# Designs tried in a protein design run: peptides against a protein of PDB entry 6J07. Part 115

Target 1, 107 residues: chain A of PDB entry 6J07
Amino acid sequence: GQRGWFCGSVSQDLRQFWVAEGGTISDPRAADFLFSCDASHPDTLRIYQSLDYIEDNATVFHAYYLSAVANAKIKNSVALGHFILPPACLQKEIRRKIGSFIWEQDQ

## One batch from the design tools (peptide; made by RFdiffusion4, then SolubleMPNN)

Design b2_p30_1_s4 (from b2_p30_1, 13 letters changed)
Fold by OpenDDE base, seed 3:
Structure b2_p30_1_s4 (fold): chain B 107 residues (1-107), chain A 30 residues (1-30)
Amino acid sequence: as target 1 above (107 residues)
Amino acid sequence: LEPKVPKHNLLIDPNDPRVQEQRAKIEAGL
């Protein structure tokens, strides 16, 4: 199964969905996927400050991806790449040039 | 100075077209 880490900003419902789909929950070091709903949350900030992230070997994804998968008729049709959660310091500029993030449009 | 943007994690194919597309959009916007 796939191992996921969850920031404290992620709801229990989304965590439960991950587990229901066959995933397990682990610490960031062992995790295959890193999920967060808040780039400014201390848990997520610790990821951004880690060597793995600084060396571009880690990507944080917005947990809304899981919600999108849950609601999709074809789960594989949801593109994980659309849910990359960059540090907060970059988000304003990104929005200015490419528009709001997908998790901001639906919710 | 270009900001550092994560490219992948260890179990995601960094060459996945969906990931590449999103990264390209972000980079173009920076």
Scores: peptide ipSAE 0.032, ipTM 0.535, DockQ to the pose 0.048
Fold by OpenDDE base, seed 5:
Structure b2_p30_1_s4 (fold): chain B 107 residues (1-107), chain A 30 residues (1-30)
Amino acid sequence: as target 1 above (107 residues)
Amino acid sequence: LEPKVPKHNLLIDPNDPRVQEQRAKIEAGL
């Protein structure tokens, strides 16, 4: 199984899906994946302020990735890279350059 | 502190073009 950390902003449904697919839930230091639905949530902010993140050894992903995987005909077709959740201070500029994030769009 | 661009963590292939593409776009937008 894979280890995941979840911000308090992530719904219980998505957490349950993770576990149902064989994942386990861990603290951020032990996690292979860091999931959040809100870059401004205190839990996520603590990640962005952590040494691991500052040293570019961690990435936060939007938990909508799990929903996309759950609904995909071919699970491997979902590109994890499209679900990188950057700090709020970067999001406006990113949207200006490449458009709205995938979790902000209709599926 | 200077804003950080997220990097891949343990289970992400750093050479995955899908990941690299998104990172490149983010960096270009800075």
Scores: peptide ipSAE 0.046, ipTM 0.544, DockQ to the pose 0.057; fails the geometry check
Fold by OpenDDE base, seed 4:
Structure b2_p30_1_s4 (fold): chain B 107 residues (1-107), chain A 30 residues (1-30)
Amino acid sequence: as target 1 above (107 residues)
Amino acid sequence: LEPKVPKHNLLIDPNDPRVQEQRAKIEAGL
C-alpha cells in the first residue's frame, strides 16, 4: 500500500502532496514508507534506534523524493533508491565514497 | 510503489537489550 509516516522535519506541503497522490498518513507502526528531512531529528532517531531498522527490516527515505516527484515531468522517472536517508553517523563515510546526497545538491 | 526493505514493527521497546546492543555497534561504526 501507500501508507506513509512523516518526521516532524517534513513540510506540510510534501505531506499534502503525498495525500494528493493517493497516499495516507499513519504512525510508524502502520506505515509502509518512512519519510524524513533530517536524520538528526528526534522523530527520525527513534526510527533508527528501533529493532526492525537496526536489523535492516525498515528504510527511511528523504522526503525530498516527494518534491522531486512533484516537479518531475514523468512521475516514475525519479529513482527512490537515491533518496535513502541513512543515520547521520554513516553519512560522512557515504559522502566520501559516493559523494553528496541528492537532496544536498539541489538545495 | 514499494519500499526496498519491508517495514515491520518499528516501535519495539527501545530498552530491549537487543536494541541497546545493536545501537552500540552502530555508534561504534559497525
Scores: peptide ipSAE 0.024, ipTM 0.486, DockQ to the pose 0.390; fails the geometry check
Fold by OpenDDE base, seed 2:
Structure b2_p30_1_s4 (fold): chain B 107 residues (1-107), chain A 30 residues (1-30)
Amino acid sequence: as target 1 above (107 residues)
Amino acid sequence: LEPKVPKHNLLIDPNDPRVQEQRAKIEAGL
């Protein structure tokens, strides 16, 4: 699929890039990908609070992934898995264990 | 090319008691 949901925290530029690459924008229910730039944004929080997310059936990705893809010479060299955006309550512990997130390093 | 991500209905009532219960469990485990 190529449908994406975007938190209000995601810039219009990144949304436009998604569309330019053939993606469409949809509500979270219809989306194949969930993108956000802020785990604390109300839009994203609603995702985290959903039963599907709590049951580990959904994943939110940091939209910086799209920026990384746009800037990469080899687009497939960017691993989406590195851009998993966990809830804020987990981020501190994750950083302690595995280090800073990629989007924090490159901003 | 794009990775495959499962589709789910994420717009579930946040006030659903099941949701609240699960959130409580998660938060308690943190």
Scores: peptide ipSAE 0.027, ipTM 0.473, DockQ to the pose 0.323; fails the geometry check

Design b2_p30_2_s1 (from b2_p30_2, 15 letters changed)
Fold by OpenDDE base, seed 1:
Structure b2_p30_2_s1 (fold): chain B 107 residues (1-107), chain A 30 residues (1-30)
Amino acid sequence: as target 1 above (107 residues)
Amino acid sequence: MKKVPLSAEDEELVRELRKKYLELQKEKLK
């Protein structure tokens, strides 16, 4: 099973979808997938500041990934890598290089 | 926390982002 942690910025609907798809919800320490909708949320900031993140043992993804999976004709067509959520201080630079994030385009 | 398997390209992206982030954090602490 896939273990996921959810920032407080993530809706209950997305959390429920995760569980419905066979995922479990855990604390960050036990989670494989870390989902957030706000890089500036205190919960997410704590992840970026954690030893696990510093040591490259943690990756934060935007929870919109779950919405994309839920609505995709082919669920396997949704690329998780497109939903990597960088720290807020880097997002502007990233947008200049690769364009707007998917979760920003669809909202 | 465990590192999620990603494509080579995404792994490189994450690595670069982390590097930049750490550098910025060091500057912030100065």
Scores: peptide ipSAE 0.457, ipTM 0.867, DockQ to the pose 0.768
Fold by OpenDDE base, seed 4:
Structure b2_p30_2_s1 (fold): chain B 107 residues (1-107), chain A 30 residues (1-30)
Amino acid sequence: as target 1 above (107 residues)
Amino acid sequence: MKKVPLSAEDEELVRELRKKYLELQKEKLK
């Protein structure tokens, strides 16, 4: 079983999907996956400022990944790496290099 | 917290992001 932490910015629907797929919800210290929908949310900011993040022991992913998985027909067709959520201060630069984030394209 | 296994390409991305982030944090302290 996989353990996930969710920022307050993540909807209850996505949290429920995680649990329905066999995941459990935990605090950040115990979690394997960290999900957020807002890099500027205080919950997510605390992750970026943590020693674990600085020491490369944590990665934040956009929770839209779960929505993409829910809608995917091919198993393992959704690449987790496409949903890496960088700190807000880096997002403009990243957009210039790789384009708009996947979670922004459907808005 | 535990680091999630990523592809080599994604790991490089994360490393670059962390490097830039740390640099910005250092500048913030000046």
Scores: peptide ipSAE 0.457, ipTM 0.866, DockQ to the pose 0.750
Fold by OpenDDE base, seed 2:
Structure b2_p30_2_s1 (fold): chain B 107 residues (1-107), chain A 30 residues (1-30)
Amino acid sequence: as target 1 above (107 residues)
Amino acid sequence: MKKVPLSAEDEELVRELRKKYLELQKEKLK
């Protein structure tokens, strides 16, 4: 089972889907996957400020990934990399380079 | 926390983001 942490910005429905798919919920230190729906949420900000993140041992993903997986007709058709959630201060620059984030297009 | 395996392209993105983030944080301290 994969271990995931969820920011307070993530709905209970998405958390439940994670568990239904065999995942477990843990604290950030024990988690393999870090999910958030808001880079500016205090919970997420603490992740960005953590030593693990600074040392490139942690990546935050937008929780919309789980929604995309739930709605996908083909297993493993959703690319996790498309849901990397950058710090808020960098998002504008990233949008200029790669366009709008996938979660902004489908929500 | 553990680093999740990503494609080479995504790894590069993450690396660039981290670099810029750290630089920005340092700049705020000046």
Scores: peptide ipSAE 0.456, ipTM 0.866, DockQ to the pose 0.738
Fold by OpenDDE base, seed 5:
Structure b2_p30_2_s1 (fold): chain B 107 residues (1-107), chain A 30 residues (1-30)
Amino acid sequence: as target 1 above (107 residues)
Amino acid sequence: MKKVPLSAEDEELVRELRKKYLELQKEKLK
């Protein structure tokens, strides 16, 4: 099954959607998917500062991915890679290379 | 935690971001 962790910045509606689609909610250490809506939120910062993140065993995604999936006719039509949430200190550099993030364009 | 499978392009991006992040953290300690 798909195990997900949610930052406190993520709405309850998106969490409920995850569960409705067959996902389970777990602590960060047990989770495969880490969702956040704010790279500067303390919950998310703890992930970036963790050994798992440093050792490339963790990737944080923006929870807007779930909203995009909910509105898509085909789940696989939504590219998960486009929702990678980088640390706040790196976002400016990323925007210069790829443009504004999807979640910033639609919200 | 388990690493989520990503495309080769996205995996490279994540790797580069991690490296830069670590570099910035080291600089903050100087």
Scores: peptide ipSAE 0.455, ipTM 0.866, DockQ to the pose 0.741

Design b2_p30_2_s2 (from b2_p30_2, 16 letters changed)
Fold by OpenDDE base, seed 2:
Structure b2_p30_2_s2 (fold): chain B 107 residues (1-107), chain A 30 residues (1-30)
Amino acid sequence: as target 1 above (107 residues)
Amino acid sequence: MKRVELSPEDRELVRELRKKYLELQKKKEA
């Protein structure tokens, strides 16, 4: 199984989908996946400020990845890398390089 | 440890984001 942590900004529907697909929910230190829908949420900010993130041992992903997986019905058809969630202070610069984020295009 | 399977390109992106973030935080605190 896969262990995931969820920021408070993530809907219960997406959390329930994660569990329904065989995932478990854990604290951020034990999680294999870190999901958020808001880089400015206090929960997510604590991740960016953590030792794990500073030591390059943590990556935050936008939870919209789970919605994309649900719609595709094939997990490996969705590129996880497209859902890397940068800190809020860097997002403007990133958009100039790669364009709008996927989660922004679909909402 | 929160390491997931990413392409080399995505790994580099994550690393660069982290570096820039840390630099900005240092400037903010100074």
Scores: peptide ipSAE 0.603, ipTM 0.907, DockQ to the pose 0.707
Fold by OpenDDE base, seed 5:
Structure b2_p30_2_s2 (fold): chain B 107 residues (1-107), chain A 30 residues (1-30)
Amino acid sequence: as target 1 above (107 residues)
Amino acid sequence: MKRVELSPEDRELVRELRKKYLELQKKKEA
C-alpha cells in the first residue's frame, strides 16, 4: 500500500481514514505522501528545512486532500496538485495569484 | 525512496516554490 507521514497538526480522524483505505504510516523519509494542516507547525517546518525538500525529493500536501477524497464519488476527480502546501513565507504571494487555498475555503 | 508522482505542471510548481523558498532563506541569512 501507499505510505504516508502525518504532521502533528493532522487530526486523528484523517489518519484513521488513511489507514482504513489501506494506507500505512511511516517516517517522512520513507513516506510517499507528506500530509500537514499547518505550514508553520514544527513538524512541517522540519520537512521544509530538510535535505529531501531542498533537493526536490519531498512535497508537502494539505491533509484536507483526504477529506476531499472521502467525499468524492470518484477518487481520481480530486486534483492532488491543488493541495500542495507551500511554506508559510510564500503563501501570501500565491494567494495574490490564485486566490485562497481550497482548504481555506472549505474548512 | 520514491515519492508520489505529480503531473508535469505540478512538478514545475513545486520546483518554482522550492526555488523561491531557498532564495528567501539565503536573503534572511545574509
Scores: peptide ipSAE 0.603, ipTM 0.907, DockQ to the pose 0.598
Fold by OpenDDE base, seed 4:
Structure b2_p30_2_s2 (fold): chain B 107 residues (1-107), chain A 30 residues (1-30)
Amino acid sequence: as target 1 above (107 residues)
Amino acid sequence: MKRVELSPEDRELVRELRKKYLELQKKKEA
């Protein structure tokens, strides 16, 4: 099974969906996926500041990915890479290069 | 912690993000 960590900014509905799909919830160190809805949330900031992140051993994804998967009903039809959540200090620059984030467009 | 497999384009994005982030953090700590 897949293990996921969730920032406090993520709704219980999305967490429940993760579990319903066979996922488990774990601490960031043990998680296969790290989900957040707010790069500025203290929980997410701790991830960016962690050794795992700075050593290229972790990637944070926007939890809206789970909503997209739920709506698509086919997990493979949703591109996980579109939901990479950059640190807050880099988001403006990233928007200039690749456009507005998908979670901003659909909300 | 397991790494998810991303496309080459996404991998490059992640690499760029981390590089820029680390540079900014170094400047803040200097």
Scores: peptide ipSAE 0.600, ipTM 0.907, DockQ to the pose 0.615; fails the geometry check
Fold by OpenDDE base, seed 1:
Structure b2_p30_2_s2 (fold): chain B 107 residues (1-107), chain A 30 residues (1-30)
Amino acid sequence: as target 1 above (107 residues)
Amino acid sequence: MKRVELSPEDRELVRELRKKYLELQKKKEA
């Protein structure tokens, strides 16, 4: 199975979808996937500040990935890598380089 | 936790982001 952690910024609907697709919910330390909708949320900030993150053992993804998967109805058609959520302090620089994030285009 | 499998390109992106982040954090703590 796949274990996921969810920032408080993630809706219950997306969490339910994760479970419906066979995922389980766990704390960040046990999770295989870390989802957030807000890099500035305290929950997410704690991830970036954690030992796991600074040691390159954690990657945060925007939870909009799950919405995209739900809409596509084909998990493999959505690239997880496109939903890497950078720390808030880096997002402006990244937008200048590659443009708006996917999760910002449909909002 | 287990690190999710990413493409080489995505892994490089993650590393670059992490390095920049850590650099900024060090500056803030100085």
Scores: peptide ipSAE 0.603, ipTM 0.908, DockQ to the pose 0.683

Design b2_p30_2_s3 (from b2_p30_2, 13 letters changed)
Fold by OpenDDE base, seed 2:
Structure b2_p30_2_s3 (fold): chain B 107 residues (1-107), chain A 30 residues (1-30)
Amino acid sequence: as target 1 above (107 residues)
Amino acid sequence: MKRVKLSKEDEELVKELRKKYLELLKKLEE
């Protein structure tokens, strides 16, 4: 199984999908996957400020990844790397380099 | 440790973003 943490900004539907697919929900320290829908949410900000994140031991992903997986015919066709959620203060620069985020295009 | 396996390209991106983030944090404290 895979361990995931969810920011308060993530809907219960996506959390339930994670569990239905065999995942478990844990605190940020134990989780292998960190999901959020808002880089400015207090829960997510605490992750960015944590030692784990600063020391390159944590990556936050946009929870829209789970929605994309749920809607995909082929599960492995959805690239997790496309859903990396950086701190809000960096997002404008990132958009200039790689374009708009996937979750912004589909919503 | 909470490190998900990423592609080489994505790993480099994450490293770059982290570097920039740390620089910004430093400036905010000044």
Scores: peptide ipSAE 0.345, ipTM 0.801, DockQ to the pose 0.668
Fold by OpenDDE base, seed 3:
Structure b2_p30_2_s3 (fold): chain B 107 residues (1-107), chain A 30 residues (1-30)
Amino acid sequence: as target 1 above (107 residues)
Amino acid sequence: MKRVKLSKEDEELVKELRKKYLELLKKLEE
């Protein structure tokens, strides 16, 4: 099974979708997937500041990924990599290089 | 914490982001 952690910034609807699709919810240390809708949320900041993140053992994804999957005809058509949520301090630089994030375009 | 498997392209992106993040953290400490 797939274990997911959710920042407080993520809606209950998306959490429920995760569970409905067979996922379970766990703490960050036990989770396979880390979801957030706000890189500046205290919950997410704690992830970025953790040793797991610094040591490249953790990646935060924007929870909009789940919404995209829910709306897609084919689940595998949604690329998880497009939903990597970097720390807020890096987002301006990223936008300069590759443009706006996918969740910003669709919202 | 077990890291999710990503494509090679995304792995490189994550590495770059991590590097830049650490550099910024270092600057904040100075």
Scores: peptide ipSAE 0.334, ipTM 0.796, DockQ to the pose 0.711
Fold by OpenDDE base, seed 4:
Structure b2_p30_2_s3 (fold): chain B 107 residues (1-107), chain A 30 residues (1-30)
Amino acid sequence: as target 1 above (107 residues)
Amino acid sequence: MKRVKLSKEDEELVKELRKKYLELLKKLEE
């Protein structure tokens, strides 16, 4: 099974969807997927500051990915890579180079 | 933590982001 960790910034609806699709919820150390809706949230900041993250053993994704999956007509048509959530200190540079994040465009 | 397997394209993106992040962290420590 797929194990996911959720930042406190993620709504209960998205967490429930994850479980409904067969996922389980775990602590960050055991999780396969790390979801957040706010790179500046203390929960997410702890991930970015962890050894696992800086050693390329973890990636944080915006939880809006789950919403996109829920609304997709074709299963597996949503690209997970489009929802990579970088640390806040990098977001301005990223927006300048590749444009606004998709979760910002739909809000 | 377990690292999710991404496409080659996404892996390259993540690597670039991490590189920049580490560089910024280094600057903050100096």
Scores: peptide ipSAE 0.343, ipTM 0.799, DockQ to the pose 0.736
Fold by OpenDDE base, seed 5:
Structure b2_p30_2_s3 (fold): chain B 107 residues (1-107), chain A 30 residues (1-30)
Amino acid sequence: as target 1 above (107 residues)
Amino acid sequence: MKRVKLSKEDEELVKELRKKYLELLKKLEE
């Protein structure tokens, strides 16, 4: 299974779904997937400030991806790239270029 | 940390975001 890290901002329901689907939970250093629901949460900020993130060894995804997968009949029908969660300081510019994030539309 | 495989388009997006983020960090250090 895939290894995932979860920010404290992510609900236990989504964490449980991850495990139910065969995923494991690990610290961010060992995780393949980093999930967060809040770019301003201290847990997530530590990721953005890490060398691994700066050196493109990690990407943070909004945990709403898991909700979308849970609601989808076909897992691969959900585009992971649509759930990239950038640092808060960049989100305004991104919204200007590509529009509102999916999690802002559905939640 | 491990890097997740993304589409070419998304990889370019991530790279651009990283570039901008680094630029901002550099400015804050000045």
Scores: peptide ipSAE 0.333, ipTM 0.796, DockQ to the pose 0.743

Design b2_p30_2_s4 (from b2_p30_2, 12 letters changed)
Fold by OpenDDE base, seed 5:
Parts: C-alpha cells; structure tokens; sequence
Structure b2_p30_2_s4 (fold): chain B 107 residues (1-107), chain A 30 residues (1-30)
C-alpha cells in the first residue's frame, strides 16, 4: 500500500480521495508521500527542516497532484515529478528554470 | 521517511534543490 502524510494546508476532500484510491494516512516518518499545498505552512516547514529532508530521504509534493490524477483519463499519465514542492526560498529559481508550477497554471 | 522513485531528470532536480537549500542554510548560520 501507499502511505501518505498531509500538511494541514491540504483539504479534507483530497485526503478522502487518497484513502478512496487505496492509500493510507500516516505520520511523516512512516509516509512515502508527503503532500502539501503551502510550502510556508508550519507543518511543511518542519519537514524541510528535518534531517530526513536534508539527507535526501524525503520529498514534498503539491497535493494538486491528487486532483490531477482524479481528473486524468489515464492515471499513469500524470507525472509525479511535476508536482515537487520545493522550499519557498527556492521557488523563484525553479520557476526561472522550468517555468511556472503546474498548480499555479491551473488555478 | 522513504524517498519516492523519480525519473532521472526529476532526480537531478531534487539533488540540485537539496544542494541549494544546504547552501542557504549555511549562509544563515554565518
């Protein structure tokens, strides 16, 4: 099974979708997928400040990924890598290199 | 926590982000 952690910034609807698709919700340490809608939320900041994140053992994804999967005709067509949510201090540089984030384009 | 498998391109991006983040943290300590 897929284990996910959710920042407080993520709506209950997206959490319910995750569970409906067979996922389970766990604490950050046990989770394979870390979802957030706000890089500046205290919950997400604690992830970025963790040793696991610094040691490349964790990646935060924007929860809009789940919305994209829900709306996709083929679920595997949604690229998880396009929803990497970097720390706020790095987002300007990322936008310059790869363009605006997908979740910003669709909102 | 466990690292999710990513494409080679995305993995390179994550490595770059981590590098920049570590650099920033070092600067904040100075």
Amino acid sequence: as target 1 above (107 residues)
Amino acid sequence: MKKVALSPEDEALVRELRKKYLELLKELEE
Scores: peptide ipSAE 0.390, ipTM 0.826, DockQ to the pose 0.713; fails the geometry check
Fold by OpenDDE base, seed 1:
Structure b2_p30_2_s4 (fold): chain B 107 residues (1-107), chain A 30 residues (1-30)
Amino acid sequence: as target 1 above (107 residues)
Amino acid sequence: MKKVALSPEDEALVRELRKKYLELLKELEE
């Protein structure tokens, strides 16, 4: 099984897709996958500020990953690593070095 | 929370991002 937490910025459709694919929704403490659509959302900010995140026990992913999976012919063709959602204060630097995020290109 | 298993390349990226993040947090605290 796969346990996921969802920021309030994530739509119900994506949450439902997660469940439909066999996922379970849980609180951040119990979750393996943390999904968000907004690094500046209070829910997500609390994750970034948590000890678990600081101690490298948590990674936040952009929920657009789920949309990409839903639309992909081959599920494994969607790389989870491409959807790592860093804190807002780091995103500009990342864009400068490796380009725009996938979720920004497709919307 | 549990850390998701990532590729070695992504793991390196996450480590680098965390390092930078911690540095920024330190600056904000001062």
Scores: peptide ipSAE 0.387, ipTM 0.827, DockQ to the pose 0.729
Fold by OpenDDE base, seed 2:
Structure b2_p30_2_s4 (fold): chain B 107 residues (1-107), chain A 30 residues (1-30)
Amino acid sequence: as target 1 above (107 residues)
Amino acid sequence: MKKVALSPEDEALVRELRKKYLELLKELEE
């Protein structure tokens, strides 16, 4: 099964959707998917500062991915890569390269 | 934690992001 961790910035609705779709909620160490809605949230910052993240063994995704999946009705129609949530200090540069983040456009 | 499989293009992006992030962290330690 899919194991996910959720930053405190993520709504309960999105967490419930994850579970409804067959996912389980775990601590970051056991999670395959790390979801956040705020790169500056203390929970997310701890992830970015973790050894797993620094060693490229973890990726943080914006939880809006789940909302997009719910709206699309088909999970595979939503590209997970579009929801990579980088550290706040890098977001401006990323916007210049790939444009505004999808969660900023649709909210 | 476990790394999620991404497209080659997204993997390249993640690598670049990590590189820049590590550089910033290094600067903060100086």
Scores: peptide ipSAE 0.390, ipTM 0.828, DockQ to the pose 0.733
Fold by OpenDDE base, seed 3:
Structure b2_p30_2_s4 (fold): chain B 107 residues (1-107), chain A 30 residues (1-30)
Amino acid sequence: as target 1 above (107 residues)
Amino acid sequence: MKKVALSPEDEALVRELRKKYLELLKELEE
C-alpha cells in the first residue's frame, strides 16, 4: 500500500479519503507521500527544514490533490505533479513558471 | 522518506526550486 503523512492543516475528510482508497497513514520518515494544505504550518516547515527534503528525498504535495481525485470522473486524469507544494518563499517563483496553483483556482 | 517519481519536467522544476531554496538558506546564514 501507499504510505502518507498529513500535516495538521489537512482536514479529516481528506485523510479519510486517503484511507478509503487504500492508503495508510504514517510518520513523515516512513511516508512516501507528504500532504499539506499550508506551507507555513509548523508541521510542514519541519519537513522543509529536514535533511531529507534538502537532499531531495522528500516532496510535499498539496492535499487538494486528494480532493481533485475524489471529484474527478477519471481518477488517473489528475496529475500529482500539479500539486507540488513548495516552501512559501518560493511560491512566487513557481507561479511564474507554471501559473497559479490549481488549489488557488478551484478554491 | 522516499522521493515520489515525477515527470521529467516536474523533476527539473523541483531541482531548480531546490537549488534556489538552498541559495536562500545560505544567504540567510551570511
Scores: peptide ipSAE 0.382, ipTM 0.824, DockQ to the pose 0.693

